Peptides against a protein of PDB entry 4BOS. Designs and how they scored, part 5

Target 1, 163 residues: chain A of PDB entry 4BOS
Amino acid sequence: PVLTRTVVPADNSCLFTSVYYVVEGGVLNPACAPEMRRLIAQIVASDPDFYSEAILGKTNQEYCDWIKRDDTWGGAIEISILSKFYQCEICVVDTQTVRIDRFGEDAGYTKRVLLIYDGIHYDPLQRNFPDPDTPPLTIFSSNDDIVLVQALELADEARRRRQ
Target 2, 163 residues: chain A of PDB entry 4BOS as posed
Amino acid sequence: PVLTRTVVPADNSALFTSVYYVVEGGVLNPACAPEMRRLIAQIVASDPDFYSEAILGKTNQEYCDWIKRDDTWGGAIEISILSKFYQCEICVVDTQTVRIDRFGEDAGYTKRVLLIYDGIHYDPLQRNFPDPDTPPLTIFSSNDDIVLVQALELADEARRRRQ

## One batch from the design tools (peptide; aimed at target 1 A10 N12)

Design b1_p30_5 (made by RFdiffusion4)
Amino acid sequence: PAQPNTAERAAEEAASAAAAAAAAALRAAH
Pose (drawn by RFdiffusion4):
Structure b1_p30_5 (pose): chain A 163 residues (1-163), chain P 30 residues (1-30)
Amino acid sequence: as target 2 above (163 residues)
Amino acid sequence: PAQPNTAERAAEEAASXXXXXXXXXLRAAH
């Protein structure tokens, strides 16, 4: 089986669309983004002690309004939040310098999902099977460290191809 | 700012969407 990128639209919401794709087991639905952003705002507004002005670069309310727009990019804050909400590890494979940032690293989730990130775009990763009957898998066991190795290699290859 | 969308990426996107639809149909068959 081969680790594979599926290209989602680069409409400014790719982070949400990519996370949704992998946590739902391979469903591409761009319309999920507004709701996922509202979920983020709901969680950010619920903990102003943690989501402080220093962390957000603006007021809690300003950040909530900002993230609810259809043109703002999700990042580490959003990913950390989505990892907890979905109760899975979200591994972002960064093809800029070829590394993996593992959200939910120490929460003991049983599940793991992967996104590939080039500094501008997010796309979901999935495992494809050469058997006509076996659909791609997007959710992996937390014990499954080999998929992380395959993702690092895909990051190397993706970096070479992009250059 | 808007995220860039090259011709290659747009082609890959269309192919990915078609593949995703075929995979959803395959999952429904199980």

Design b1_p30_6_s2 (made by RFdiffusion4, then SolubleMPNN; its pose is not in this set)
Fold by OpenDDE base, seed 1:
Structure b1_p30_6_s2 (fold): chain B 163 residues (1-163), chain A 30 residues (1-30)
Amino acid sequence: as target 1 above (163 residues)
Amino acid sequence: SAAAEAIARARAEHNAEFAAQQAAAAAAAA
């Protein structure tokens, strides 16, 4: 088994496309972003006490309007929200630093998904199996720390290629 | 700006990789 990157378009919505890919078991749908943006806005709007200006860096309403734009980038806030929504840990391996940021790690989720990030672009990660008839795995046990090691190895190789 | 251009080039490379990936997938499915 080997951890591999599936490329998604660099269209400002790569985070959403990548998350959708992994949580849906490997479905590549670049058109998913508008609905995911609206979902995030809905969640944020529904809980202004939790999603405060201190967390968002802008007013609740301003954030909701901002995230629904088709040209705004998703980041840590959106990952945290999506982690909670999908009830899974989202692990992001950074190719620039070869480090993993774990979102939802203290929530007690039984599942984790992985993204790879180069500072401007997110892609989803999947485990490919030697048997071509076995479909790739995108949802892992939250106890599977081996996949995190594999992600670090993949990120290190990506860094070496300057990709 | 130089930074903006660098980002644009990086995105172009990613999109080229995406295109190649999709082409390979299409060929494998044929």
Scores: peptide ipSAE 0.459, ipTM 0.867, DockQ to the pose 0.862
OpenDDE base, seeds 2, 3, 4, 5: peptide ipSAE 0.416, 0.394, 0.412, 0.119; ipTM 0.854, 0.843, 0.852, 0.682

Design b1_p30_6_s4 (made by RFdiffusion4, then SolubleMPNN; its pose is not in this set)
Fold by OpenDDE base, seed 2:
Structure b1_p30_6_s4 (fold): chain B 163 residues (1-163), chain A 30 residues (1-30)
Amino acid sequence: as target 1 above (163 residues)
Amino acid sequence: SAELEEIRRAREEHNAEFEAQQAAAAAAAA
């Protein structure tokens, strides 16, 4: 079994497309972004006490309008929200630092998904199996630390290719 | 700016990879 990257379009919505891919078990749907942006906006709007201006860096309403734009980038806040929504740990391996940022690690989720990030673009990660009839795995046990090691190896290799 | 140009270049590369990936997938499915 090998951890591999599936490329999603670099269209300002790569985070959403990548998250959708992994949480849906490997479904590539670049058209998912508008709905996911709306979902995030709905969640933020529903809890203005938690999603305060201090947290968002803008008013709750301004954030909701902002995130629903086609050209705004998702980041840590959105990943955190999506982690909570999908009830899974979202692990982002950064190829620039060869480190993993874990979102939802303290929530007690039983599942984790993995993204790879190069400072500009997010892509989803999946585990391919030798048996071609076995579909790739995108949802892992939160106890599967091997996949994290594999993600780091993948990131390290990516970094070396850029050097 | 240099930063914006770098972003544009990176996006072009990623999208080229995406297109290649999709082409390969289509070929494999044929």
Scores: peptide ipSAE 0.459, ipTM 0.871, DockQ to the pose 0.847
OpenDDE base, seeds 1, 3, 4, 5: peptide ipSAE 0.420, 0.418, 0.391, 0.263; ipTM 0.859, 0.852, 0.840, 0.757

